# Peptides against a protein of PDB entry 5K2M: the designs that were tried, part 44

Target 1, 273 residues: chain A of PDB entry 5K2M
Amino acid sequence: MRIGITYTVLRREEMAIKERAGEFGEVVMLHEDDLLFPGNYDLDVVIIRNVSHFKALYTARLFESEGIPTVNSSRLIFEAGDKLFATLRLAGKVPVPEWKAALSEGGALRVPDSLGYPLVSKPVFGSWGRLLAKVNDRDSLEAVLEHRKWMKNPLYGIHYFQEFVEKPGRDIRSYVIGGEFVGAIYRYSNHWITNTARGGKAEPCSDPEVEELSVKAWEAFGEGALAIDIFESEKGLLVNEVNPNMEFKNAARVTGADMAGKLVEYAVEVAKT

## One batch from the design tools (peptide; aimed at target 1 S127 M246)

Design b2_p21_6_s4 (made by RFdiffusion4, then SolubleMPNN; from b2_p21_6, 10 letters changed)
Fold by OpenDDE base, seed 1:
Structure b2_p21_6_s4 (fold): chain B 273 residues (1-273), chain A 21 residues (1-21)
Amino acid sequence: as target 1 above (273 residues)
Amino acid sequence: MKVTVDEIVEELGLNDPDTLV
């Protein structure tokens, strides 16, 4: 077994994945600078750990074009890493926040007629709450849309909105790998954006409803390793988004779950199919 | 609230002494 690991930065996650992959075979670390295609990669599977969503997507697709399976697959990275495409998968299987998509400013201006205020404006791509806006009124909506018109990336012209979910000062991050629930954490934040990067406390989450919902959310995609963001709402649990390029350092530390091992075990399974 | 460059660096662990480039 020869296991590739692509990476941008060797984080604690990548170090743990490398260490656990060494138990199954030869490990080939592949920095982004090492990646040239087409190439003669002698690998049975590649674990994709590129930080950039787009680099991860293209890297996965490039290895797949050479007959090398990836974890995650380019399909999963594409569908799960786009907030709108992820919502389309999730909405058929699990409760999600109410959402609307618009493809024009004129369409976006009608979103409140359906969802009301407050809204959350999200880009379909991006990480760490970047360009999330709580839209409380018409003036704020117009301002967000005006700014989006002048953004260089055409994907900013895809308008994705959710209802604003009132949550109990925390959210849930769960992890499902190969259809197995691995663990979950609460992420505490005093801000409406829960982001662990902002000094939020993480605590273990042991809730059977979270476990069941997390597995169902994974089943909407049917493969790979996903981090799943769940909101506790007045309507019950809502799956907000998924991440096909998960960070798990804090979750592994807090839960004691062997997320790196489970990821490698799944990659080895994928290599054998 | 804007995500700062520092928050991105922190989230990526780029300032973590255990993170290697």
Scores: peptide ipSAE 0.022, ipTM 0.612, DockQ to the pose 0.038
OpenDDE base, seeds 2, 3, 4, 5: peptide ipSAE 0.019, 0.008, 0.021, 0.020; ipTM 0.573, 0.488, 0.603, 0.582

Design b2_p21_7 (made by RFdiffusion4)
Pose (drawn by RFdiffusion4):
Structure b2_p21_7 (pose): chain A 273 residues (1-273), chain P 21 residues (1-21)
Amino acid sequence: as target 1 above (273 residues)
Amino acid sequence: SMEEKMEEMEEMEEEVLESSD
């Protein structure tokens, strides 16, 4: 059993994964510098841990082209990692915040007629709560759209919006791996953006409703290891987002759950075809 | 002022591209 781990830097998550994988077989640490294709790699499975979402997608696709299964797969990395594609997959399967998508500035200006104010603008490929905007009126919407327009990346032209959900000073992050619920936390902040990457704080979450909803959200994709974001609202729990390159150091510490071990166990199972 | 703003926007894009969860 040879288990590959692709990485950019060795965060705590990557170190814990390396250690768990060593109990099952030879670990082959693959920095981005070691990635060259086409190439001969002798691996039964690769765990994708690249920090860049896009580099993780392409390395997963490249290893798949060498006949080497990846965790997560290139398909899941793309579908789950893009807010719009992921919302299309979650819709009708679990409750989600109301959302709209527009393809131009003019189309985006009509979004408030459907969603109302306040509304949330966020990039389709983003993480760590970056470039999220709470838009309270037209002037703010025009400001966000003007800035998005001047940004170089054509992906900023895909305008994705959600109604603003009044959360109780926190949100929920849960983890489902291979269909098994493995844990959840609350992420607190005095700011409406609660990511731990922006200073949000982790506490254990033992709410049985989140376990079931988290499995249903995972079932919309039917594979892999997903970190799932959930909002509490006056209309019950809402699934906001899914994430295919999960961070969990604060979550594992707070809940005591072995998220690195469970990811590895799942990877060994996929390595058996 | 325009050049400063361009550099600010490029940095923001780079931060987003080098992030995942």

Design b2_p21_7_s1 (made by RFdiffusion4, then SolubleMPNN; from b2_p21_7, 15 letters changed)
Fold by OpenDDE base, seed 4:
Structure b2_p21_7_s1 (fold): chain B 273 residues (1-273), chain A 21 residues (1-21)
Amino acid sequence: as target 1 above (273 residues)
Amino acid sequence: SAAAREAELAEEEAQLENSSE
């Protein structure tokens, strides 16, 4: 078994994945600078750990084009890594925050007619709550839309909105790999954006309802390794988003779950199919 | 370009991750 690991930065996750992969076979670390396609890669599977969503997506698709399966697959990265596409999968399978998409400023300005205020403006891509805006009123909406016009990436012209969900000063991040629930954490924050990378504290979450909902959310995609962000709302649990490029160092530390091992085990299974 | 901005975003993401340790 030859396991490739693509990466942008050697983080704790990539180190843990490398270490665990070494127990299952030969490990080939592939920095982004090492990647050239078409190539002659002698690999049974590639674990995709590129930081950029788009680099991860294209890297996965490039390996797949050479007959090498990836974890996650380019299909999963595409469907799960875009917040709007992920919402389209999740909607009708699990409870999600109310959402609206618009393809123009004129369309976006009508979103409050359906969802009211406050809203959350999200880019369809990006991590760590980057460019999330709580939109409390019309003036704030106009400002967000104006700023989006001057952003160089055309994907910022895709306007995705959610209802603002009041949370109990925390959210839940769960992990499902190959359909198995691996663990979950509470992420505490005094800010409406909860993220451990922004100084949030993590605690173990042991809730059977979270476990069941997490598996159902994964089943909306039906493959791969996903981190799942869940809100505790007055309406009950809501699946906010999924991430096909999981950070898990805090979750692994707090829960003691072998996230890296489970990811490698799944990659080895994918290599055998 | 969109690609250049995506690269910048990835670098910013990597920096934020490294700063959270």
Scores: peptide ipSAE 0.018, ipTM 0.535, DockQ to the pose 0.109
OpenDDE base, seeds 1, 2, 3, 5: peptide ipSAE 0.021, 0.021, 0.022, 0.017; ipTM 0.523, 0.523, 0.525, 0.508; seeds 1, 2, 3, 5 fail the geometry check

Design b2_p21_7_s2 (made by RFdiffusion4, then SolubleMPNN; from b2_p21_7, 12 letters changed)
Fold by OpenDDE base, seed 5:
Structure b2_p21_7_s2 (fold): chain B 273 residues (1-273), chain A 21 residues (1-21)
Amino acid sequence: as target 1 above (273 residues)
Amino acid sequence: SEKEREEELRREEEELENSSE
């Protein structure tokens, strides 16, 4: 078994994956600078750990073109890494926050007629709560839309909105790998954007409803390794988004779950199919 | 620090997202 690991930066996650992969076979670390295509890669599977969503997507697709399976697949990265495409998958299987998409400023200005205020404006791509805006009124909506016109990436012209969900000062991040629930954490924050990178405390989450909902959310995609972001709302649990390029250092530390081992085990299974 | 590396990674991702030209 020859296991490739692509990466941008060697984080705690990539170190843990490398260590665990060494128990199953030969490990080939592939920095982004090492990647040229078409290539002659002698690998049974590649674990994709590129930081950039787009670099991860293209790297996965390039290895697949060489007949080498990837974890995650380019298909999963594409569908799960886009907030709108992920919502389209999730909405048919699990409760999600109320949402609207608009393809023009004129369409976006009508979103409050359906969802009311406050709203959350999200780009369809990006991580760590970048360019999230709480939109409390018409003036704020107009300002967000005006700023979007001057952004160079055409994907900023895809306007995705959610209802603002009142959270109990925390959210839930769960992990499902190959359809198996691996673990979950609470992320505490006094800010409406809960992110552990912003200094939030993490605690173990042991809730059977979270486990069941997380597996159902994974089943909406049907493959790979996903981190799942869940909100506790007055309406119950809502699946907000999924991440096909998960950070898990905090979750592994807090839960004691062998997330790196589970990811490698799944990659080895994928290599054998 | 790990935090500085995460901020650098964030900047690199932001540059990739904004460098469509």
Scores: peptide ipSAE 0.023, ipTM 0.693, DockQ to the pose 0.074
OpenDDE base, seeds 1, 2, 3, 4: peptide ipSAE 0.020, 0.024, 0.022, 0.022; ipTM 0.641, 0.696, 0.683, 0.676; seed 2 fails the geometry check

Design b2_p21_7_s3 (made by RFdiffusion4, then SolubleMPNN; from b2_p21_7, 13 letters changed)
Fold by OpenDDE base, seed 4:
Structure b2_p21_7_s3 (fold): chain B 273 residues (1-273), chain A 21 residues (1-21)
Amino acid sequence: as target 1 above (273 residues)
Amino acid sequence: MEEEREKKLEEEEKELENSSE
């Protein structure tokens, strides 16, 4: 078996994936600079670890065009990596924060009629809480919408909003790979945007309700490896978003779960189908 | 140092993604 691993930056996760993949077969590390298509790739599966969502998406689709399956698939990356498309999948299976989407400023200005204030403005793409705005009032909404007009990427014209969820100073990140719950962590932050990349502490989360909800959230997509962000709310657990390009170094360290191994095992299963 | 460099490179790549026309 020949396992490709595409990457932008050789992080702890990519190192762990490489190491574990070496136990199952030959490992081919593919930096983004090594990727040219159409190409002659002799690979049974490719693990997609590009940092950019779009580079990951296109890389996956390009390998699939060569008849090489990817983990995650381009379909999963596309549906899970877009916050709105992910919400469309999740909302049919699990509790999610109340949300609205608008395709114009005029539509967006009516969102508070349904969600009220405060609400959260999100770009449909992006990571680490970038361009998240807590919108407390009309003036703030107008400001966010005005700023979006000056953003170059047309995807910023897709207006995605959620209700603001009061969190207990933490959120939950769980990991489901191939339908198996692998582990979960609490991410602590004093900021309403909880992200471990911004200096949040991580602690193990052992909650059967989180496990059940995480599996159900994964079942909304039905394939691949997902990190699942869950809020503890007054309404109960809410699935906020999923990530098809998961960072797991903190979760692996805190839980002791072999997330890299589970990812490789799943990739090997995908290669055999 | 290495983790900080990795984080910086990740940040740069994600910034490029978000700023892309």
Scores: peptide ipSAE 0.176, ipTM 0.793, DockQ to the pose 0.077
OpenDDE base, seeds 1, 2, 3, 5: peptide ipSAE 0.020, 0.022, 0.023, 0.023; ipTM 0.637, 0.662, 0.677, 0.668; seed 3 fails the geometry check

Design b2_p21_7_s4 (made by RFdiffusion4, then SolubleMPNN; from b2_p21_7, 12 letters changed)
Fold by OpenDDE base, seed 1:
Structure b2_p21_7_s4 (fold): chain B 273 residues (1-273), chain A 21 residues (1-21)
Amino acid sequence: as target 1 above (273 residues)
Amino acid sequence: SAKEKEEQLRKEEEELENSSE
């Protein structure tokens, strides 16, 4: 078996994936600079670890065009990596924060009529809480919409809003790979945006409700490896978003779960189907 | 530091997202 691993930067995750993949077969590391298509790739499966959502998406689709399956698939990356498309999948299976989408400023201005204030404005793409805004009032909504008009990327014209969820100073990140719950962590933050990249404390989360909800959230997509962000709300657990290009260094460290091994095992299963 | 590397990766992803424009 020949396992490709595409990457932008050799992080701890990619090193761990490489190491574990070596136990299952020959490992071919593919930096973004090595990726030319069409190409003669002799690979049974490719693990997609490109940092960019779009590069990951296109890389997956390009390998699939050569008849090589990917983990994650281009379909999963496309559906899970877009916050709105992910919400559309999730909302049919699990509790999610109340949300609205608008395709114009005039539509967006009516979102509070349904959701009230405060709102959270999100871009449909992007990581690390970029361009997240807590919208407390009409003036703040108008300001966010005005700024969006001058953003060059047309995807900023897709207005995605959620209710503001009061969180207990933390959120949950769980990991489901091939339908198996691998582990979960609490991410502590003093800010309404929980991001471990900002130096938040992580602790193990051992909650059967989180495990069950995480598996159901994964089942909304039905394939691949997903990190799942869950809120603890007054309404119970809410699935906020999923990530098809997961960082797991902190989660693996805190839980002791072999997330890299589980990802490789799943990739090997995909290669055999 | 891990934080500096994450911030660099954030910038690289921002550049990559912006380069797709």
Scores: peptide ipSAE 0.015, ipTM 0.522, DockQ to the pose 0.094
OpenDDE base, seeds 2, 3, 4, 5: peptide ipSAE 0.015, 0.015, 0.013, 0.015; ipTM 0.524, 0.528, 0.472, 0.525

Design b2_p21_8 (made by RFdiffusion4)
Pose (drawn by RFdiffusion4):
Structure b2_p21_8 (pose): chain A 273 residues (1-273), chain P 21 residues (1-21)
Amino acid sequence: as target 1 above (273 residues)
Amino acid sequence: SSYWEEIKEFLEYYELDKVPA
């Protein structure tokens, strides 16, 4: 059993994964510098841990082209990692915040007629709560659209919006790996953006409703290891997003759950074809 | 030639290599 781990830097998550994988077989640490294709790699499975979402997608696709299964797969990395594609997959399967998508500035200006104010603008490929905007009126919408327009990345032209959900000073992050619920936390903040990457704080979450909803959200994709974001609202739990390159150091510490071990166990199972 | 090096140049051009997961 040879288990590959692709990484950019060795965060706590990558170190814990390396250790667990060592109990099952030879670990081959693959920095981005070690990635060259086409190439001969002798691996039964690769755990994708690249910090760049896009580098993780392409390395997963490249290893798949060498006949080497990846966790997560290139398909899941793309579908689950893009807010719009992921929302299309979650819709009708679990409750989600109301959302709209527009392809131009003019189309985006009509979004408030459907969603109302306040509304949330976010990039389709983003993470760590970056470039999220709470838009309370037309002037703010025009400001966000004007800035998006001048940004170089054509992906900023895909305008994705959600109604603003009044959360109780926190949100929920849960983890489902291979269909098994492995844990959840609350992420608190005095700010409406609660990511731990922006200073949000982790506490254990033992709400049985989140476990079931988290499995249903995972079932919309039917594979892999997903970190799932959930909102509490006046209309019950809402699934906001799913994440295919999970960070869990605060979550594992707070809940005591072995998220790195469970990811590895799942990877060994996929390594057996 | 490496596909990986070509992909890294594309990602760098749009600063997609800096987008965290």

Design b2_p21_8_s1 (made by RFdiffusion4, then SolubleMPNN; from b2_p21_8, 10 letters changed)
Fold by OpenDDE base, seed 4:
Structure b2_p21_8_s1 (fold): chain B 273 residues (1-273), chain A 21 residues (1-21)
Amino acid sequence: as target 1 above (273 residues)
Amino acid sequence: MSEWEEFEKELKKYGLDKVPG
């Protein structure tokens, strides 16, 4: 078994994945600078750990074009890593926050007619709560839309909105790999964005409802390794988003779950299929 | 220092701090 691991930065997650992968076979670390295509890669599977969503997506697709399966697949990265495409999958299977998408400023200005205020404006791509805006009123909406016009990437012209969900000072991050629930954590923050990377604390979450919902959310995609963000709302649990390029060091530390091992085990399973 | 700030420092070492997540 030859396991590739693509990466941008050797984080704790990549180190853990490398270590666990070494128990199953030869590990080939592939920094982004090492990746040239087409190539003659002698690999049975590639674990995609590129930081950039788009680099991860294209890397996965490039390996797949050479007959090498990836974890996650380019399909999964594409659908799960785009907040709008992920919502399209999730909305048919699990409760999600109310959402609207608009393809123009004129369309976006009508979103409050259906969702009301406050809204959350999200770019369809991006991580760590970057470019998330709580839109409390018309003036704020107009400002967000105006700023989007000056952003170079045309994907910022895709306007994705959610209802603002009042949370109990925390959210839930769960992990499902190959359809198996691996673990979940609470992420605490006084900010409306509860990302642990922004200084939130993590604690174990042991809730059967979270486990069931997490598996159902994963089933909306039907493959791969996903981190799932869940809100505790007045309406019950809502699946906010999924992450096909998950960070898990905090969750692994807090839960004691071998998330790196589970990811590698799944990659080995994919390689054998 | 937050986990994010630590990560940004690591990205900066490689000139990758501008890579979108």
Scores: peptide ipSAE 0.008, ipTM 0.421, DockQ to the pose 0.136
OpenDDE base, seeds 1, 2, 3, 5: peptide ipSAE 0.007, 0.007, 0.007, 0.007; ipTM 0.416, 0.422, 0.424, 0.421

Design b2_p21_8_s2 (made by RFdiffusion4, then SolubleMPNN; from b2_p21_8, 11 letters changed)
Fold by OpenDDE base, seed 5:
Order: sequence, then structure tokens, then C-alpha cells
Structure b2_p21_8_s2 (fold): chain B 273 residues (1-273), chain A 21 residues (1-21)
Amino acid sequence: as target 1 above (273 residues)
Amino acid sequence: MSEWKKFEEELKKYELHKVPG
């Protein structure tokens, strides 16, 4: 078996994936600079680890066009990596924060009529809490909308909003691979944006309700490897978002779960299908 | 090129990818 691994930066995750993949066959590391299409790639499966959402999406689609399956698939990356598209999948299957989408400034200005204040403005794409805004009032809403007009990417004209969820100084990140729950962590932060990359503490999360909800959230997409972000709210657990290009070094360290091994095992299964 | 220099170059690429197009 020949396993490709595409990457932008050789992180702890990519090193672990490479190491575990070596137990199943020949490993071919493919930096973004190594990729030209159409090409003649002799690979049975490709694990997609490109940092950029769009680079990951297009890389997956390009390999699929060569008849090589990818983990994750381009379909999953597309649907899970967009916050609005992910919400559309999740909303019918699991509890999610209340949300609204608007396609114009005029529409966006009416969002508080239904969600009230405070609300959260999100771009439909992006990571690490980038361009998230807590909107407390009309003035801040107008400011966010004004700034969006001058952003080059047309996707900033898609206005996605959620209710502001009061969290107990933490959120939950779980991992589901091939429909199996692998593990979960609490991420602690005093900031309303909880992210371990911003200096948050991580602790193991052992909660059967989290496990069940995480599997249901994965089932909304029905394939691949997903990290799932869950909020603890007064309404119970809410699935906030999913990530088809998961970072897991902190979760693996804290839980002891073999996330890299599980990902490789799933990729091997995909290769055999 | 040293392994360290390669790593620094990869980090620069990573930082660039953090900026939306």
C-alpha cells in the first residue's frame, strides 16, 4: 500500500500520521510545492493535511480526479469547512446555537430582530477565531458590516450570525473518525473565544452525552475524520462547528488517544473500498 | 539548506496561509 500525505507545514500531527502510516505501507510525503496536476501519482489513498481550507479542498478534488481517494474527501472538506454549510447539515440532526444568514447589509441589519443582542458575527470560512465579533449593539453591527464592504473576498458578503452562548469558561472539542468516537477535551479560557492555540488549558472530557452527541454530529456528514466543537449552555450541549482538518496534538497528549493511528487506519479502510 | 532553514520557510508559508485571500 502507498499512502500519500499532503501538507503545508510538518507539525506534530503530520509527524505522528507519517510514523503510523509507515506501519501499513510506503509513505509518500507531499509538500504543496511537490503537487502538479494532472499528474501520475501512484498512491492508494491520500491523507489531506494542508493548512489552508481551500488548498485542502482543491488538493482533495485534484487527487479524486486522478482516481485516488482522499481523507478527508473534497465533499466533506467543502461542507464541513464552511460554517454555514456545516450548520445546514447539523441543524436537522443535533442541537445548534440559534443562527441567521443574510446575503446583504439590509438583511444583516434585521438579524437582531430575531436573535437579539448580543450576537456573534462569523465569516463562513476561517480558523482560530479569526474575524469573529461579539456584536453587543447596533453600532457594532454597523461597524462590522461597514468593514465587510471593503474586504476583497466575496465570501465576506455572506453574513452568518449566531446567538451569543454564555459558556462556563470552557468549551469541548471531540474527535470522531469513521463514525467512531476517539476522544474529547475541555478547553479552558476566560475569553469568549476558546482556543488552545491562544493559551487555553486542555483537560480530558469523559462524558457519555458528549460522546453520543459527537457521533450524531458526525452522522450528519456521514464520512471522514472530524473535530467537533461543542458548547455547554443553559439549553444543554450545542454543536457549534466541525473541522475537517483537525489539529489534535493537545487532545492526543491530554487523552492518550491514538488519533493519528485511528486516522491512518481509516485511510487504509478507504483505500480498500 | 539546513533542516532548520526548511522549517523556518515552512513556518512562513503557514503564517501566510493564516491570512484569507
Scores: peptide ipSAE 0.006, ipTM 0.346, DockQ to the pose 0.107
OpenDDE base, seeds 1, 2, 3, 4: peptide ipSAE 0.000, 0.005, 0.005, 0.007; ipTM 0.262, 0.357, 0.356, 0.300; seeds 1, 3, 4 fail the geometry check

Design b2_p21_8_s3 (made by RFdiffusion4, then SolubleMPNN; from b2_p21_8, 10 letters changed)
Fold by OpenDDE base, seed 3:
Structure b2_p21_8_s3 (fold): chain B 273 residues (1-273), chain A 21 residues (1-21)
Amino acid sequence: as target 1 above (273 residues)
Amino acid sequence: MSKWKEFEEELKKYELHKVPG
């Protein structure tokens, strides 16, 4: 078994994946600078750990074009890594925050007629809460839309909105790999944008309802390894988003779950399919 | 500590682990 691992930065996650992969076969670390296509890669599977969503997507598709399966697949990265496309999958299977999409400023200005205020404006791509805006009123909406007009990437012209969900000072991040629930954590924050990268305390989450919901959210996609962001709301649990390129160092530390091992085991299974 | 400062500190940790390609 020859296992490739593509990466941008050698993080704790990539080190753990490398170590666990070594138990199953030969490990080939592939920095982004090492990747040229078409290439003659002798690999049975590639674990995609590129930081950029788009680099991860294209890397996966390029390996697939050479007959090498990837974890995650380019299909999964494409659908799960776009907030709107992910919502389209999730909304048919699990509770999600109320949402609207608009393709123009004129359409976006009508979103409050359906969702009311406050709203959350999100770009369809991006990580760590970049360009999230809490929109409390019409003036704020107009300002966000005006700024979007001057952004160079045409994807910023796709307007995705959610209802603002009041959270109890925390959110939940769960992990499902190959359909198996691996673990979950609470992420505490005094800010409406909760992220573990922002120094929030993490605690284990042992809730059967979270486990069941997480598996159902994964089933909306039906493959791969996903981190799942869940909100606790007055309406119950809501699946906010999924991440096909998960960070798990904090979750692994807090829960003791062998997330790297589970990811490698799944990659080995994919290689044998 | 601001959420942004915490994020910057985490980024610095990652940059330190950048293996020169």
Scores: peptide ipSAE 0.006, ipTM 0.366, DockQ to the pose 0.034
OpenDDE base, seeds 1, 2, 4, 5: peptide ipSAE 0.000, 0.000, 0.000, 0.000; ipTM 0.249, 0.361, 0.350, 0.366; seed 5 fails the geometry check

Design b2_p21_8_s4 (made by RFdiffusion4, then SolubleMPNN; from b2_p21_8, 10 letters changed)
Fold by OpenDDE base, seed 1:
Structure b2_p21_8_s4 (fold): chain B 273 residues (1-273), chain A 21 residues (1-21)
Amino acid sequence: as target 1 above (273 residues)
Amino acid sequence: MSEWEEFMEKLKKYDLHKVPG
């Protein structure tokens, strides 16, 4: 078994994945600078750990074009890594926050007519809660839309909105790999954006309802390794988003779950199919 | 701490101190 691992930066996660992969076969670490296509790669599977969503997506697709399966697949990265596309999958299977998408400023200005205020404006791509905005009123909406107009990436012209969900000072991050629930954590924050990467406290989450919902959320995609963000709301648990390029150092630390091992095990399974 | 937990703790030097671009 020859396992490739593509990466941008060697984080705890990549080092852990490398270590675990070594137990299953030969490990080939592939920095982004090493990746040229078409290439002659002798690999049974590639674990995609590029930091950039788009680099991860294209890297996966490029390996797939060489007949090498990837974890995650380019399909999964594409669908799960876009908040709107992910919502489209999730909404058919699990409870999600109410959402609207608009393709113009004029359309976006009508979103409150259906969702009301407050709203959450999200870019369809991005990590670490970047460019999330709580929109409390019309003036704030206009400001967000004005700023989006001047952003260079045309994807910022895709306007994705959710209802603002009142959370109990925390959210849930769960992990499902190959359809198996691996673990979950609470992420605490005094801010409406809960993210452990921004200094939020993490605690283990042991809730059978979270586990069940997480698996169902994964089933909406039907493959791969996903981190799943879940809100505790007055309406019950809501699946907010998923991440096909998950960080798990905090979850691994807090839960003791071997997420790196589970990811490698899944990659080995993918290689054998 | 388990051996694995100790290993993961040693990897703290690889933590990102900045949000990747």
Scores: peptide ipSAE 0.231, ipTM 0.807, DockQ to the pose 0.066
OpenDDE base, seeds 2, 3, 4, 5: peptide ipSAE 0.191, 0.032, 0.023, 0.214; ipTM 0.749, 0.589, 0.343, 0.794

## One batch from the design tools (peptide; aimed at target 1 R130)

Design b2_p22_1 (made by RFdiffusion4)
Pose (drawn by RFdiffusion4):
Structure b2_p22_1 (pose): chain A 273 residues (1-273), chain P 22 residues (1-22)
Amino acid sequence: as target 1 above (273 residues)
Amino acid sequence: SAEEEELEEEFFEALDWLHEIT
């Protein structure tokens, strides 16, 4: 059993994964510098841990081209990692915040007629709560669209919006691996953006409703290890987002759950074809 | 912010890197 781990830097998550994988077989640490294709790699499975979402997608696709299964797969990395593609997959399966998509500035200006104010603008490929905007009126919408227009990345031209959900000063992050619920936390903040990467704080979450909803959200994709974001609202729990390159150091510390171990156990199972 | 600038360039940097490794 040779288990590959692709990484950019060795965060706590990558170190814990390396350790757990060592109990099952030879660990082959693959920094981005070690990635060259086509190439001969002798691996039964690769755990994708690249910090760049896009580098993780491409390395997963490249290893798949060498006949080497990846966790997570290139398909899941793409579908789950893109807010719009992921919302299309979650829709009708679990409750989600109301959302709209537009392909131009003019189309985006009509979005408030459907969603109302306040509304949330966020990039389709983003993480860590970056470039999220709470838009309270037309002037703010025009300001966000003008800025998005002048940004170089054509992906900023895909305009994705959600109604603003009044959350109770926190949101929920849960983890489902291979269909098994492995834990959840609350992420608190005095700011409506609650990511731990922006200073949000983790506390344990033992709400049985989130466990069931989290499994249903995972079932919309039917594979892999997903970190799932959930909002509490006046209309019950809403699934906001799913994430295919999960961070969990605060979550594992707070809940005591072995998220790195469970990811590895799942990887060994996929390594057995 | 700096993190937001990195996010903006992330996709193009990944493509440049993809051309180097393939």

